# Peptides against a protein of PDB entry 6PSE, part 3

Target 1, 78 residues: chain A of PDB entry 6PSE
Amino acid sequence: PSEEEEYARLVMEAQPEWLRAEVKRLSHELAETTREKIQAAEYGLAVLEEKHQLKLQFEELEVDYEAIRSEMEQLKEA

## One batch from the design tools (peptide; aimed at target 1 Q39 A40 V47)

Design b1_p9_1_s4 (made by RFdiffusion4, then SolubleMPNN; from b1_p9_1 with S2E E6K)
Fold by OpenDDE base, seed 4:
Structure b1_p9_1_s4 (fold): chain B 78 residues (1-78), chain C 78 residues (1-78), chain A 9 residues (1-9)
Amino acid sequence: as target 1 above (78 residues)
Amino acid sequence: as target 1 above (78 residues)
Amino acid sequence: DELLEKLFS
């Protein structure tokens, strides 16, 4: 039997006191996991924003670099 | 009374059949939320890696830019 | 990130 099947049997055979405790435990774990999920999402969003800002800076630098590169190339060709 | 207090009272007064159903419900939600947390974490990690690669590219470009800038500055000062 | 590292540790 799978762990899930064994757990299901435990729940089916459990006394009310155990069931209440299990509800409490699961509620707590669900709350924690939910917070962690939200935190992970918020972190991901923050990193996305950072990446976006970095991309903008990178693109600006690329423009500046190409400008100087082009000028340098022209100077060397003269 | 808070929703949490009301829920706690419901659990305390609930019959075993309700409690078993609630354990099942919470277990399902916990499993879903756990998957979502993992997905969020994996996504965040992926974005972080992308940001890291972008940062490396940016730093490389900065080096190249400074090299050309310096050379250009020297040429203009001559 | 601490959360990411914790989750995948």
Scores: peptide ipSAE 0.174, ipTM 0.853, DockQ to the pose 0.261
OpenDDE base, seeds 1, 2, 3, 5: peptide ipSAE 0.147, 0.150, 0.169, 0.166; ipTM 0.851, 0.851, 0.852, 0.851

Design b1_p9_2 (made by RFdiffusion4)
Pose (drawn by RFdiffusion4):
Structure b1_p9_2 (pose): chain A 78 residues (1-78), chain B 68 residues (1-68), chain P 9 residues (1-9)
Amino acid sequence: as target 1 above (78 residues)
Amino acid sequence: LVMEAQPEWLRAEVKRLSHELAETTREKIQAAEYGLAVLEEKHQLKLQFEELEVDYEAIRSEMEQLKE
Amino acid sequence: EEFFESLLE
């Protein structure tokens, strides 16, 4: 029997004391995973924002580069 | 009276939590894998930005060298 | 972005 069918048998045939403990155990597991899930989403938003700021700083540098480059090309007529 | 024959509720709770835990895990993993992708994207962009900085300095100094 | 915001709802 696989671990899944063994567990299904345990839930449908175990005593209430065991069922209560499993409810309790899963409640802790869910609370912790919900905490981890939330932190992972916050981390995503933070790095998404960092990436956004970096993109703007990059496009700003592109403009400054073009301005100097445009001037230099003009000067090569001298 | 003996509504105490209620292991059926506990069994319903075990199943409910087991499913919620599974979906929460998927969402968590999915969220983590997205976070890693953004880090990889930001890394590529940081490398490109530092390249542009060097090139920018290269032609800021190449000009100004234009000195008369 | 929307996906992460929805997880924080």

Design b1_p9_2_s1 (made by RFdiffusion4, then SolubleMPNN; from b1_p9_2 with E5R S6K)
Fold by OpenDDE base, seed 4:
Structure b1_p9_2_s1 (fold): chain B 78 residues (1-78), chain C 78 residues (1-78), chain A 9 residues (1-9)
Amino acid sequence: as target 1 above (78 residues)
Amino acid sequence: as target 1 above (78 residues)
Amino acid sequence: EEFFRKLLE
C-alpha cells in the first residue's frame, strides 16, 4: 500500500488522543507553510518589481545609446 | 477567546469522526499549500534568474554606452 | 535567492 493508504488506515484506527495531536501537528504545519507561501509570493512580487524597474532602466539606456550611436555615426560621416 | 482558543477547545471536545475528518481536511490543505509554496519558490527563482540575465545585459550596455560616450566626447573636443 | 531555495528544501 502507498504511504497515503497507510496513513489513512492509521487515522482510521487511531485513538482520539492521537487524532487530536495530529490535528495540532497539521494545523501547525499548515500555518507555517502558509506563512512561507505568503512570504514567497511577496518576495516574488518584489523581485518582479525589481526586474520591471531594471527593464525600464535598460530601455532608457538603449534609447540613449542609440541616440549617441547615431550622433557619433553622423559625426564620423561628416 | 481567540479563534485559536475556540478551535483548540473544539478539537478537545470533538468526537473521533470529526477528528478524522479534520485530519483529512488539514492534510489536504497542507498538501495544496505546500504545492503552492513550492510553485511560488520555483517561480521566484525563475524571476531572479531573469532579473540576473537582464542585469548582465544592462551592464554590458552600460559598458558599450560609456565607450561610445567617451569616444564621442573625444571627437567633440578634438 | 537563498530564500526561495530554502523553501524548496
Scores: peptide ipSAE 0.549, ipTM 0.874, DockQ to the pose 0.961
OpenDDE base, seeds 1, 2, 3, 5: peptide ipSAE 0.546, 0.548, 0.548, 0.548; ipTM 0.873, 0.873, 0.873, 0.873

Design b1_p9_2_s2 (made by RFdiffusion4, then SolubleMPNN; from b1_p9_2, 3 letters changed)
Fold by OpenDDE base, seed 4:
Structure b1_p9_2_s2 (fold): chain B 78 residues (1-78), chain C 78 residues (1-78), chain A 9 residues (1-9)
Amino acid sequence: as target 1 above (78 residues)
Amino acid sequence: as target 1 above (78 residues)
Amino acid sequence: AEFFKKLLE
């Protein structure tokens, strides 16, 4: 039997006191996990925004670089 | 009383059948939330890595840009 | 990165 099956059996055979404790435990873990999920989402969004800004800066620099490169090439060919 | 307090009272007064159902519900929600947390973490990590690579590319371009800019300045001043 | 890695533990 899997751990899940054993756990299910435990729940079915458990006394109310254990069940109440388990509800409390699960509620706590759910709250913590939910908080972590939200934090991960928020941090991920922030990183995405930073990446986006960096990409914009990179693209601007590419434009500037190509402009100077082109001018340099023109100067060297003249 | 807060929703949390009311819920706590419900748990204390609940019959075993309700408690078992609640354990099942919470277990399901915890599993889903855990999966979502993991997905968020994996996604965040991926974005961080992408941002890091982009930063490296940006820094390389900055070096190249400064080199050309400096050379251009030298040519114009000569 | 450590933040996300910790969440995966």
Scores: peptide ipSAE 0.588, ipTM 0.874, DockQ to the pose 0.871
OpenDDE base, seeds 1, 2, 3, 5: peptide ipSAE 0.586, 0.583, 0.585, 0.583; ipTM 0.873, 0.873, 0.873, 0.872

Design b1_p9_2_s3 (made by RFdiffusion4, then SolubleMPNN; from b1_p9_2 with E5R S6A)
Fold by OpenDDE base, seed 4:
Order: structure tokens, then C-alpha cells, then sequence
Structure b1_p9_2_s3 (fold): chain B 78 residues (1-78), chain C 78 residues (1-78), chain A 9 residues (1-9)
């Protein structure tokens, strides 16, 4: 039997005391996992913002670079 | 009483059928939340990699820009 | 970005 099937059987045959303990365990794990999920999401958003700022800076630099490049090219052609 | 206290009381007074249902519910939520956490982490890493690549490109462009800027400055000073 | 925001809802 799969672990899932064995667990399902355990739950079905479990006494109330075990079930209460399992509810407590699962609640705790859910709370922790939820916190971790939120932290991961917040971190992801932070990185996205940093990436966005960097992209803006990059685009500005590209514009400046092209301007200088063009000027330099014109000077060389003259 | 806080919601937490009420929930705790509910769990303590619950019948086995309710407890089994609660285990099932919590297991499901935990599985979903875990999946979301993992996805968030994976996507965060992807964004981090994209940011890293962008940063490398930006740094390369900065070097090129400074080179042209310096050359232009020298030409203007001459 | 929406993905991360959705996780925080």
C-alpha cells in the first residue's frame, strides 16, 4: 500500500486522542508553512522590485550610451 | 474568547467524525500551502537569476559607457 | 508579480 493509503487507514482507525494530536500537528505545520509561503512571496516581490529598478537604470544607461555612441560616430564620420 | 481558544475547545470536544474531517481538511490545506510555498521559492529563484543576468549586462554596459565617455572627454579636451 | 501578490492574499 502507498503511504497515502496507509495514512488514510490510520486516520480512519484512529482514536480520538490520536486524531486530536494529529489536528494539532497539522495545524502547527500549516501555520509554519503558511508563514514560509508568505516570506517567500514577500521576498519574491522584493527581488522583482529590485529587478525593476535595475531595469529602469539599465534602460536609462542604454539611452545615454546610444547618445554618446551616435555623437562619437558622427564625429568620426566628419 | 479568542478564535484560537474557541477552536481549541471545539477540537477538545469534537467527535471522531469531525476530527477525521478536520484532519482531512488540514491535510489538504497543508498540501496546497506547501505547493504554493515551493512555487513561490522557485519563482523567486527565477527572478533572482533574471536580476543577476540583468546586473551583469548592466555592468558590462557601464564599462562600455565609461570607455566611450572617457574617449569623448579626451577628444573634447584636445 | 501577480503570483506573489496572490500568495499574500
Amino acid sequence: as target 1 above (78 residues)
Amino acid sequence: as target 1 above (78 residues)
Amino acid sequence: EEFFRALLE
Scores: peptide ipSAE 0.550, ipTM 0.874, DockQ to the pose 0.973
OpenDDE base, seeds 1, 2, 3, 5: peptide ipSAE 0.546, 0.547, 0.547, 0.547; ipTM 0.873, 0.873, 0.873, 0.873

Design b1_p9_2_s4 (made by RFdiffusion4, then SolubleMPNN; from b1_p9_2, 3 letters changed)
Fold by OpenDDE base, seed 4:
Parts: sequence; structure tokens; C-alpha cells
Structure b1_p9_2_s4 (fold): chain B 78 residues (1-78), chain C 78 residues (1-78), chain A 9 residues (1-9)
Amino acid sequence: as target 1 above (78 residues)
Amino acid sequence: as target 1 above (78 residues)
Amino acid sequence: EEFFRELLR
């Protein structure tokens, strides 16, 4: 049987004391995993914002670069 | 009492059938939350890579920009 | 962004 099936059997055959302990364990793990998920999501959003700001800066620099390039080209042609 | 205390009491007073159902529920939620956490982490890393590539491009443009700026400055001073 | 926002709901 799969580990899942074995676990299911364990749960079915378990005494209340074990079940209560398992509920407690799972609740704790769920809480921790939830915090980690939230933290990962927050971090992802932060990085997205950083990327967006960087993109804006990049685009601004591109504009400035093209302006100087154009001016330079004009000066060289004159 | 806090929700946590109330839940703890509920678990302590619960019958085996409820406890088994709760174990199943928590297991399911834990599995889902775990997948979400992992996915968030993976996506976060992907965004980080995108940001890093953008940063490299930005830095390259900065170098090019400074080169042109410097050359322009030299031409204007001459 | 929506993916991360959904995870925070």
C-alpha cells in the first residue's frame, strides 16, 4: 500500500489519544506552513515591486541614453 | 477563551469520528498549503532571476551611458 | 502579482 493508504489505516485504527496528538501536530505544521507560504508570497510581491522599479529606472535611462546618443550623433554630423 | 483555547477544548472533547475527520481535514489543508508555499517559492525565485537579468541589462546600459556622457562632456569641453 | 496576492488572502 502507498504511504497515504498506510497513514489512512493508521488514522482509522488509532486511539483517541493518538488522534488528538495528531490533530495537534497537524495544526502546528499547518500554522508553520501557512506562515511560510505568506512569507513567500510577501517576498514575491516585494521582488516584483523591486523589478518594476528597476524596469522604470531602466526605461528612464534608455530615454536619457537615446537623448545623448542623438545629440552626439548630431554633433558628429555637424 | 481564545479561539485556540476553544479549539483545544473541542479537540479534547471530540469523539474519535470527529478526530479522524479533523485529521483528514488538516492533512488536506496542510498538503494544499504546502503546495502553495512551494509554488510561491518557485515563482519568487523566477522573479528574482528576472530581476537579476534586468539588473545586468541596466548595469550594461549604465556603462554605455557613462561612456557616451563622458565622450559628450569631452567634446563640449574641447 | 495576482498569484502572490491570492496566497495572501
Scores: peptide ipSAE 0.543, ipTM 0.874, DockQ to the pose 0.964
OpenDDE base, seeds 1, 2, 3, 5: peptide ipSAE 0.538, 0.539, 0.540, 0.539; ipTM 0.873, 0.873, 0.873, 0.873

Design b1_p9_3 (made by RFdiffusion4)
Pose (drawn by RFdiffusion4):
Structure b1_p9_3 (pose): chain A 78 residues (1-78), chain B 68 residues (1-68), chain P 9 residues (1-9)
Amino acid sequence: as target 1 above (78 residues)
Amino acid sequence: LVMEAQPEWLRAEVKRLSHELAETTREKIQAAEYGLAVLEEKHQLKLQFEELEVDYEAIRSEMEQLKE
Amino acid sequence: EEFFKSLLE
């Protein structure tokens, strides 16, 4: 029997004391995973923002580069 | 009276939590994998930005060298 | 981005 069918048998045939403990165990597991899930989403928003700021800083540098480059090309007529 | 024959509710609770835990895990993993992708993207962009900085300095110094 | 905001709801 696989671990899945063994567990299914346990839930449908175990005593209430065991069922209560499993409810309790899963409640802790869910609370912790919900906490991890939330931190992972926050981390995503933070790095998404960092990336956004970096993109703007990059495009700003592109403009400054073009301005200097444009002036140099003009000067090569001298 | 003996509504105490209620292991059926506990069993319903075990199943409900088991499913919620599974979906929460998928959402967590999915969220983590996305976070890693952004880090990879940001890394590529940081590398490109530092390249542009160097090139920018190269032609800021190459100009100004235009000196008369 | 929307996906992460939805997880925080």

Design b1_p9_3_s1 (made by RFdiffusion4, then SolubleMPNN; from b1_p9_3 with S6K)
Fold by OpenDDE base, seed 2:
Structure b1_p9_3_s1 (fold): chain B 78 residues (1-78), chain C 78 residues (1-78), chain A 9 residues (1-9)
Amino acid sequence: as target 1 above (78 residues)
Amino acid sequence: as target 1 above (78 residues)
Amino acid sequence: EEFFKKLLE
């Protein structure tokens, strides 16, 4: 039998005391996992914002670079 | 009483049938939340890698820009 | 980032 099937059987045959403990365990894990999920989402958003700012800076530098490159090219061609 | 305290009381007074159903519910929610957490983490790592690559590109352009700027400055000073 | 890596452990 799969682990899932074995667990299902365990739950069906479990005494109330075990079931209450299992509810407590699962509730704790759910709360922790939920917190981690939220934190991951928040941090991911922060990284996206940083990447966006970097992209803007990169694009500004590209413009400045092309301006100087063009001027330099014109001088060399003359 | 807080929602948490009320829930705790509910669990303590619950019948086995309710407890088994609650274990099933919590297990399902935990599985879903875990999946979402993993997805958020994977996405975050992907964005970090993208930001890293962008940073490298930016630094390369910065070097090229300073080279041209310096050459241009030398020409203007002469 | 160690943060995201730990979440995958």
Scores: peptide ipSAE 0.550, ipTM 0.873, DockQ to the pose 0.963
OpenDDE base, seeds 1, 3, 4, 5: peptide ipSAE 0.544, 0.546, 0.548, 0.546; ipTM 0.873, 0.872, 0.874, 0.873

Design b1_p9_3_s2 (made by RFdiffusion4, then SolubleMPNN; from b1_p9_3 with K5R S6R)
Fold by OpenDDE base, seed 4:
Structure b1_p9_3_s2 (fold): chain B 78 residues (1-78), chain C 78 residues (1-78), chain A 9 residues (1-9)
Amino acid sequence: as target 1 above (78 residues)
Amino acid sequence: as target 1 above (78 residues)
Amino acid sequence: EEFFRRLLE
């Protein structure tokens, strides 16, 4: 049997005391996992924003670079 | 009482049938939340990598920009 | 980065 099937059997045969403990355990794990998920989402959004700002800076630098490059080209051609 | 306290009381007073159902519910929610957490983490890592690559590109452009800027400055001073 | 890695462990 799969672990899932074995677990299901355990739950089916378990006494109330074990079941209550299991509910408590699962509730705790769910709460922690939920918090981690939320944190991951928040951090992900922050990184996305950082990436976006970096992209903007990069694009600004590209503009400046092309301006200088163009001016340089003009000077070298003269 | 807080919702948590009320829930705790419910669990304490619940019959085995309810408890088994609750274990099943919590297990399902935990599995889903875990999957979502993992997905969020994977996406976060992907964005971090993208940001890192962008940063490298930015730094490369900075080097090129400074090189041209310096050359331009030299030409203008001459 | 380690934060995300930890979440995947």
Scores: peptide ipSAE 0.560, ipTM 0.874, DockQ to the pose 0.975
OpenDDE base, seeds 1, 2, 3, 5: peptide ipSAE 0.556, 0.557, 0.555, 0.555; ipTM 0.874, 0.874, 0.874, 0.873

Design b1_p9_3_s4 (made by RFdiffusion4, then SolubleMPNN; from b1_p9_3 with K5R S6K)
Fold by OpenDDE base, seed 4:
Structure b1_p9_3_s4 (fold): chain B 78 residues (1-78), chain C 78 residues (1-78), chain A 9 residues (1-9)
Amino acid sequence: as target 1 above (78 residues)
Amino acid sequence: as target 1 above (78 residues)
Amino acid sequence: EEFFRKLLE
C-alpha cells in the first residue's frame, strides 16, 4: 500500500488522543507553510518589481545609446 | 477567546469522526499549500534568474554606452 | 535567492 493508504488506515484506527495531536501537528504545519507561501509570493512580487524597474532602466539606456550611436555615426560621416 | 482558543477547545471536545475528518481536511490543505509554496519558490527563482540575465545585459550596455560616450566626447573636443 | 531555495528544501 502507498504511504497515503497507510496513513489513512492509521487515522482510521487511531485513538482520539492521537487524532487530536495530529490535528495540532497539521494545523501547525499548515500555518507555517502558509506563512512561507505568503512570504514567497511577496518576495516574488518584489523581485518582479525589481526586474520591471531594471527593464525600464535598460530601455532608457538603449534609447540613449542609440541616440549617441547615431550622433557619433553622423559625426564620423561628416 | 481567540479563534485559536475556540478551535483548540473544539478539537478537545470533538468526537473521533470529526477528528478524522479534520485530519483529512488539514492534510489536504497542507498538501495544496505546500504545492503552492513550492510553485511560488520555483517561480521566484525563475524571476531572479531573469532579473540576473537582464542585469548582465544592462551592464554590458552600460559598458558599450560609456565607450561610445567617451569616444564621442573625444571627437567633440578634438 | 537563498530564500526561495530554502523553501524548496
Scores: peptide ipSAE 0.549, ipTM 0.874, DockQ to the pose 0.961
OpenDDE base, seeds 1, 2, 3, 5: peptide ipSAE 0.546, 0.548, 0.548, 0.548; ipTM 0.873, 0.873, 0.873, 0.873

Design b1_p9_4 (made by RFdiffusion4; failed a check: a repeat of another design)
Pose (drawn by RFdiffusion4):
Structure b1_p9_4 (pose): chain A 78 residues (1-78), chain B 68 residues (1-68), chain P 9 residues (1-9)
Amino acid sequence: as target 1 above (78 residues)
Amino acid sequence: LVMEAQPEWLRAEVKRLSHELAETTREKIQAAEYGLAVLEEKHQLKLQFEELEVDYEAIRSEMEQLKE
Amino acid sequence: EEFFKSLLE
């Protein structure tokens, strides 16, 4: 029997004391995973923002580069 | 009376939590894998930005060298 | 981005 069917049998046939402990155990597991899930989403928003700022800083540098490059090309007529 | 024949509710709770835990795990993993992708994207962009900085310095110094 | 915001709802 697989671990899944063994567990299914345990839930449908175990005593209430065991069922209460499993409810309690899963409640802790869910609370912790919910905490991890939330931190992962916050981390995502943070790095998404960092990336956004970096993109702007990059496009700003592109403009400054073009301005100097444009002036140099003009000067090569001298 | 003996509504105490209620292992059925506990069994319903075990199943409910087991499913919520599974979905929460999927969401967590999905969120982590997205976070890694953004880090990879940001890394590529950081590398490109530092390249542009060097090129920018290269032609800021190449000009100014235009000196008369 | 929307996906992460929805997880924080």

Design b1_p9_4_s1 (made by RFdiffusion4, then SolubleMPNN; from b1_p9_4, 4 letters changed)
Fold by OpenDDE base, seed 4:
Structure b1_p9_4_s1 (fold): chain B 78 residues (1-78), chain C 78 residues (1-78), chain A 9 residues (1-9)
Amino acid sequence: as target 1 above (78 residues)
Amino acid sequence: as target 1 above (78 residues)
Amino acid sequence: MDFFKELLK
């Protein structure tokens, strides 16, 4: 039997006291996991924002670089 | 009474059938939330890696830009 | 990096 099937059987045969304890355990784990999920999402968004800002800076630098490169090339060709 | 206290009372007074249903509900939500947490973490790691690569590229471009800028400045001063 | 890696454990 799979662990899932075994767990399902346990739940079906469990006494109320065990079930209440399991509800409490699961509620606690759910709360913790939810907190972690939210934290991960928020941190991910922060990193995305940082990446976006960096990308904008990079693109601006590329433009400036190309401008200087072009000017330098023109000067060398003249 | 807080919602938490009310829920706690509900759990204490609940029949086995309700408790089993609640275990099932919580197990399902925990599984989903865990999946979402993992997805968020993996996504965050991916964004971090992308940001890191972008930063390296940016730093390389900065070096190249400064080199050209310096050369251009020297040419203008001469 | 460590934050996200820890969440995956």
Scores: peptide ipSAE 0.514, ipTM 0.866, DockQ to the pose 0.961
OpenDDE base, seeds 1, 2, 3, 5: peptide ipSAE 0.510, 0.509, 0.508, 0.512; ipTM 0.865, 0.865, 0.865, 0.865

Design b1_p9_4_s2 (made by RFdiffusion4, then SolubleMPNN; from b1_p9_4 with K5R S6K)
Fold by OpenDDE base, seed 4:
Structure b1_p9_4_s2 (fold): chain B 78 residues (1-78), chain C 78 residues (1-78), chain A 9 residues (1-9)
Amino acid sequence: as target 1 above (78 residues)
Amino acid sequence: as target 1 above (78 residues)
Amino acid sequence: EEFFRKLLE
C-alpha cells in the first residue's frame, strides 16, 4: 500500500488522543507553510518589481545609446 | 477567546469522526499549500534568474554606452 | 535567492 493508504488506515484506527495531536501537528504545519507561501509570493512580487524597474532602466539606456550611436555615426560621416 | 482558543477547545471536545475528518481536511490543505509554496519558490527563482540575465545585459550596455560616450566626447573636443 | 531555495528544501 502507498504511504497515503497507510496513513489513512492509521487515522482510521487511531485513538482520539492521537487524532487530536495530529490535528495540532497539521494545523501547525499548515500555518507555517502558509506563512512561507505568503512570504514567497511577496518576495516574488518584489523581485518582479525589481526586474520591471531594471527593464525600464535598460530601455532608457538603449534609447540613449542609440541616440549617441547615431550622433557619433553622423559625426564620423561628416 | 481567540479563534485559536475556540478551535483548540473544539478539537478537545470533538468526537473521533470529526477528528478524522479534520485530519483529512488539514492534510489536504497542507498538501495544496505546500504545492503552492513550492510553485511560488520555483517561480521566484525563475524571476531572479531573469532579473540576473537582464542585469548582465544592462551592464554590458552600460559598458558599450560609456565607450561610445567617451569616444564621442573625444571627437567633440578634438 | 537563498530564500526561495530554502523553501524548496
Scores: peptide ipSAE 0.549, ipTM 0.874, DockQ to the pose 0.961
OpenDDE base, seeds 1, 2, 3, 5: peptide ipSAE 0.546, 0.548, 0.548, 0.548; ipTM 0.873, 0.873, 0.873, 0.873

Design b1_p9_4_s3 (made by RFdiffusion4, then SolubleMPNN; from b1_p9_4, 3 letters changed)
Fold by OpenDDE base, seed 4:
Structure b1_p9_4_s3 (fold): chain B 78 residues (1-78), chain C 78 residues (1-78), chain A 9 residues (1-9)
Amino acid sequence: as target 1 above (78 residues)
Amino acid sequence: as target 1 above (78 residues)
Amino acid sequence: AEFFRKLLE
């Protein structure tokens, strides 16, 4: 039997006291996991924003670089 | 009474059938939330890696830009 | 990165 099937059987045969304890356990784990999920999402968004800002800076630098490169190339060709 | 206190009372007074259903509900939500947490964490790591690669590229471009800028400045001063 | 890695443990 899979662990899932075994757990399901346990739940079906469990006494109310065990079930209440399990509800409490699961509620606690759900709360913690939810908090962690939210934190991960928020941190991920922060990193995305940082990446976005970096990308903008990179693109601006590329433009400036190409301008200088082009000017330098023109000077060399002249 | 807080919602938490009210829920706690509900659990204490609940029949086994309700408790089993609640265990099932919470187990399902925990599984989903856990998956979402993992996905968020993995996504965050991916974005961090992308940001890191972008930063390396940016730093390389900065070096190249400064080299050209310096050369251009020297040419103008001469 | 440690933050995300810890969430995967």
Scores: peptide ipSAE 0.568, ipTM 0.873, DockQ to the pose 0.959
OpenDDE base, seeds 1, 2, 3, 5: peptide ipSAE 0.568, 0.567, 0.567, 0.566; ipTM 0.872, 0.872, 0.872, 0.872

Design b1_p9_4_s4 (made by RFdiffusion4, then SolubleMPNN; from b1_p9_4 with E1A S6A)
Fold by OpenDDE base, seed 4:
Structure b1_p9_4_s4 (fold): chain B 78 residues (1-78), chain C 78 residues (1-78), chain A 9 residues (1-9)
Amino acid sequence: as target 1 above (78 residues)
Amino acid sequence: as target 1 above (78 residues)
Amino acid sequence: AEFFKALLE
């Protein structure tokens, strides 16, 4: 039997006291996992924003670099 | 009474059938939330890696830019 | 960003 099937059987045969304890346990784990999920999502958004800002800075630098590169090349070719 | 207190009372007064259903519900939500948390973590890690690669490219460009800038400034000052 | 935003809903 799978662990899932065994757990299902346990729940089916459990006394109310065990079931109440299991509800409490699961509620706690759900709350904890939900908080962790939210934290992960918020962190992910923050990293995306940082990446976006970095990308903008990179693109600005590319523009500046190409401008200087072009000017330098013109000077060397003249 | 807080929602938490009301829920606790509900669990305390619940019949076994409701408790089993609640265990099933919570188990499902926990599994779902856990999967989402893992996905968020993995995606966040991927974004971090992308950001890191971008940062490396940016720093390389900064080096190249400063080299050209310095050379250009020397040419203009001479 | 939409992925993370969806997780926060």
Scores: peptide ipSAE 0.580, ipTM 0.874, DockQ to the pose 0.954
OpenDDE base, seeds 1, 2, 3, 5: peptide ipSAE 0.579, 0.578, 0.578, 0.577; ipTM 0.873, 0.873, 0.873, 0.873

Design b1_p9_5 (made by RFdiffusion4; failed a check: a repeat of another design)
Pose (drawn by RFdiffusion4):
Structure b1_p9_5 (pose): chain A 78 residues (1-78), chain B 68 residues (1-68), chain P 9 residues (1-9)
Amino acid sequence: as target 1 above (78 residues)
Amino acid sequence: LVMEAQPEWLRAEVKRLSHELAETTREKIQAAEYGLAVLEEKHQLKLQFEELEVDYEAIRSEMEQLKE
Amino acid sequence: EEFFESLLE
């Protein structure tokens, strides 16, 4: 029997004391995973923002580069 | 009376939590894998930005060298 | 982004 069918048999046939403990165990597991899930989403938003700021700082540098490059090309007529 | 024949509710709770835990885990993993992708994207962009800085300095110094 | 915001709802 697989671990899944063994567990299914345990839930449908175990005593209430065991069922209460499993409810309690899963409640802790869910609370912790919900905490991890939330931190992972916050981390995503933070790095998404960092990436956004970096993109703007990059496009700003592109403009400054083009301005200097444009002036140099003009100067090569001298 | 003996509504105490209620292991059926506990069994319903075990199943409910087991499913919620599974979906929460999927969402967590999915969220983590997205976070890693953004880090990879940001890394490529940081590398490109530092390249543009060097090139920018290269032609800021190459000009100004235009000196008369 | 929307996906992460929705997880924080």

Design b1_p9_5_s1 (made by RFdiffusion4, then SolubleMPNN; from b1_p9_5 with E5R S6R)
Fold by OpenDDE base, seed 4:
Structure b1_p9_5_s1 (fold): chain B 78 residues (1-78), chain C 78 residues (1-78), chain A 9 residues (1-9)
Amino acid sequence: as target 1 above (78 residues)
Amino acid sequence: as target 1 above (78 residues)
Amino acid sequence: EEFFRRLLE
């Protein structure tokens, strides 16, 4: 049997005391996992924003670079 | 009482049938939340990598920009 | 980065 099937059997045969403990355990794990998920989402959004700002800076630098490059080209051609 | 306290009381007073159902519910929610957490983490890592690559590109452009800027400055001073 | 890695462990 799969672990899932074995677990299901355990739950089916378990006494109330074990079941209550299991509910408590699962509730705790769910709460922690939920918090981690939320944190991951928040951090992900922050990184996305950082990436976006970096992209903007990069694009600004590209503009400046092309301006200088163009001016340089003009000077070298003269 | 807080919702948590009320829930705790419910669990304490619940019959085995309810408890088994609750274990099943919590297990399902935990599995889903875990999957979502993992997905969020994977996406976060992907964005971090993208940001890192962008940063490298930015730094490369900075080097090129400074090189041209310096050359331009030299030409203008001459 | 380690934060995300930890979440995947």
Scores: peptide ipSAE 0.560, ipTM 0.874, DockQ to the pose 0.973
OpenDDE base, seeds 1, 2, 3, 5: peptide ipSAE 0.556, 0.557, 0.555, 0.555; ipTM 0.874, 0.874, 0.874, 0.873

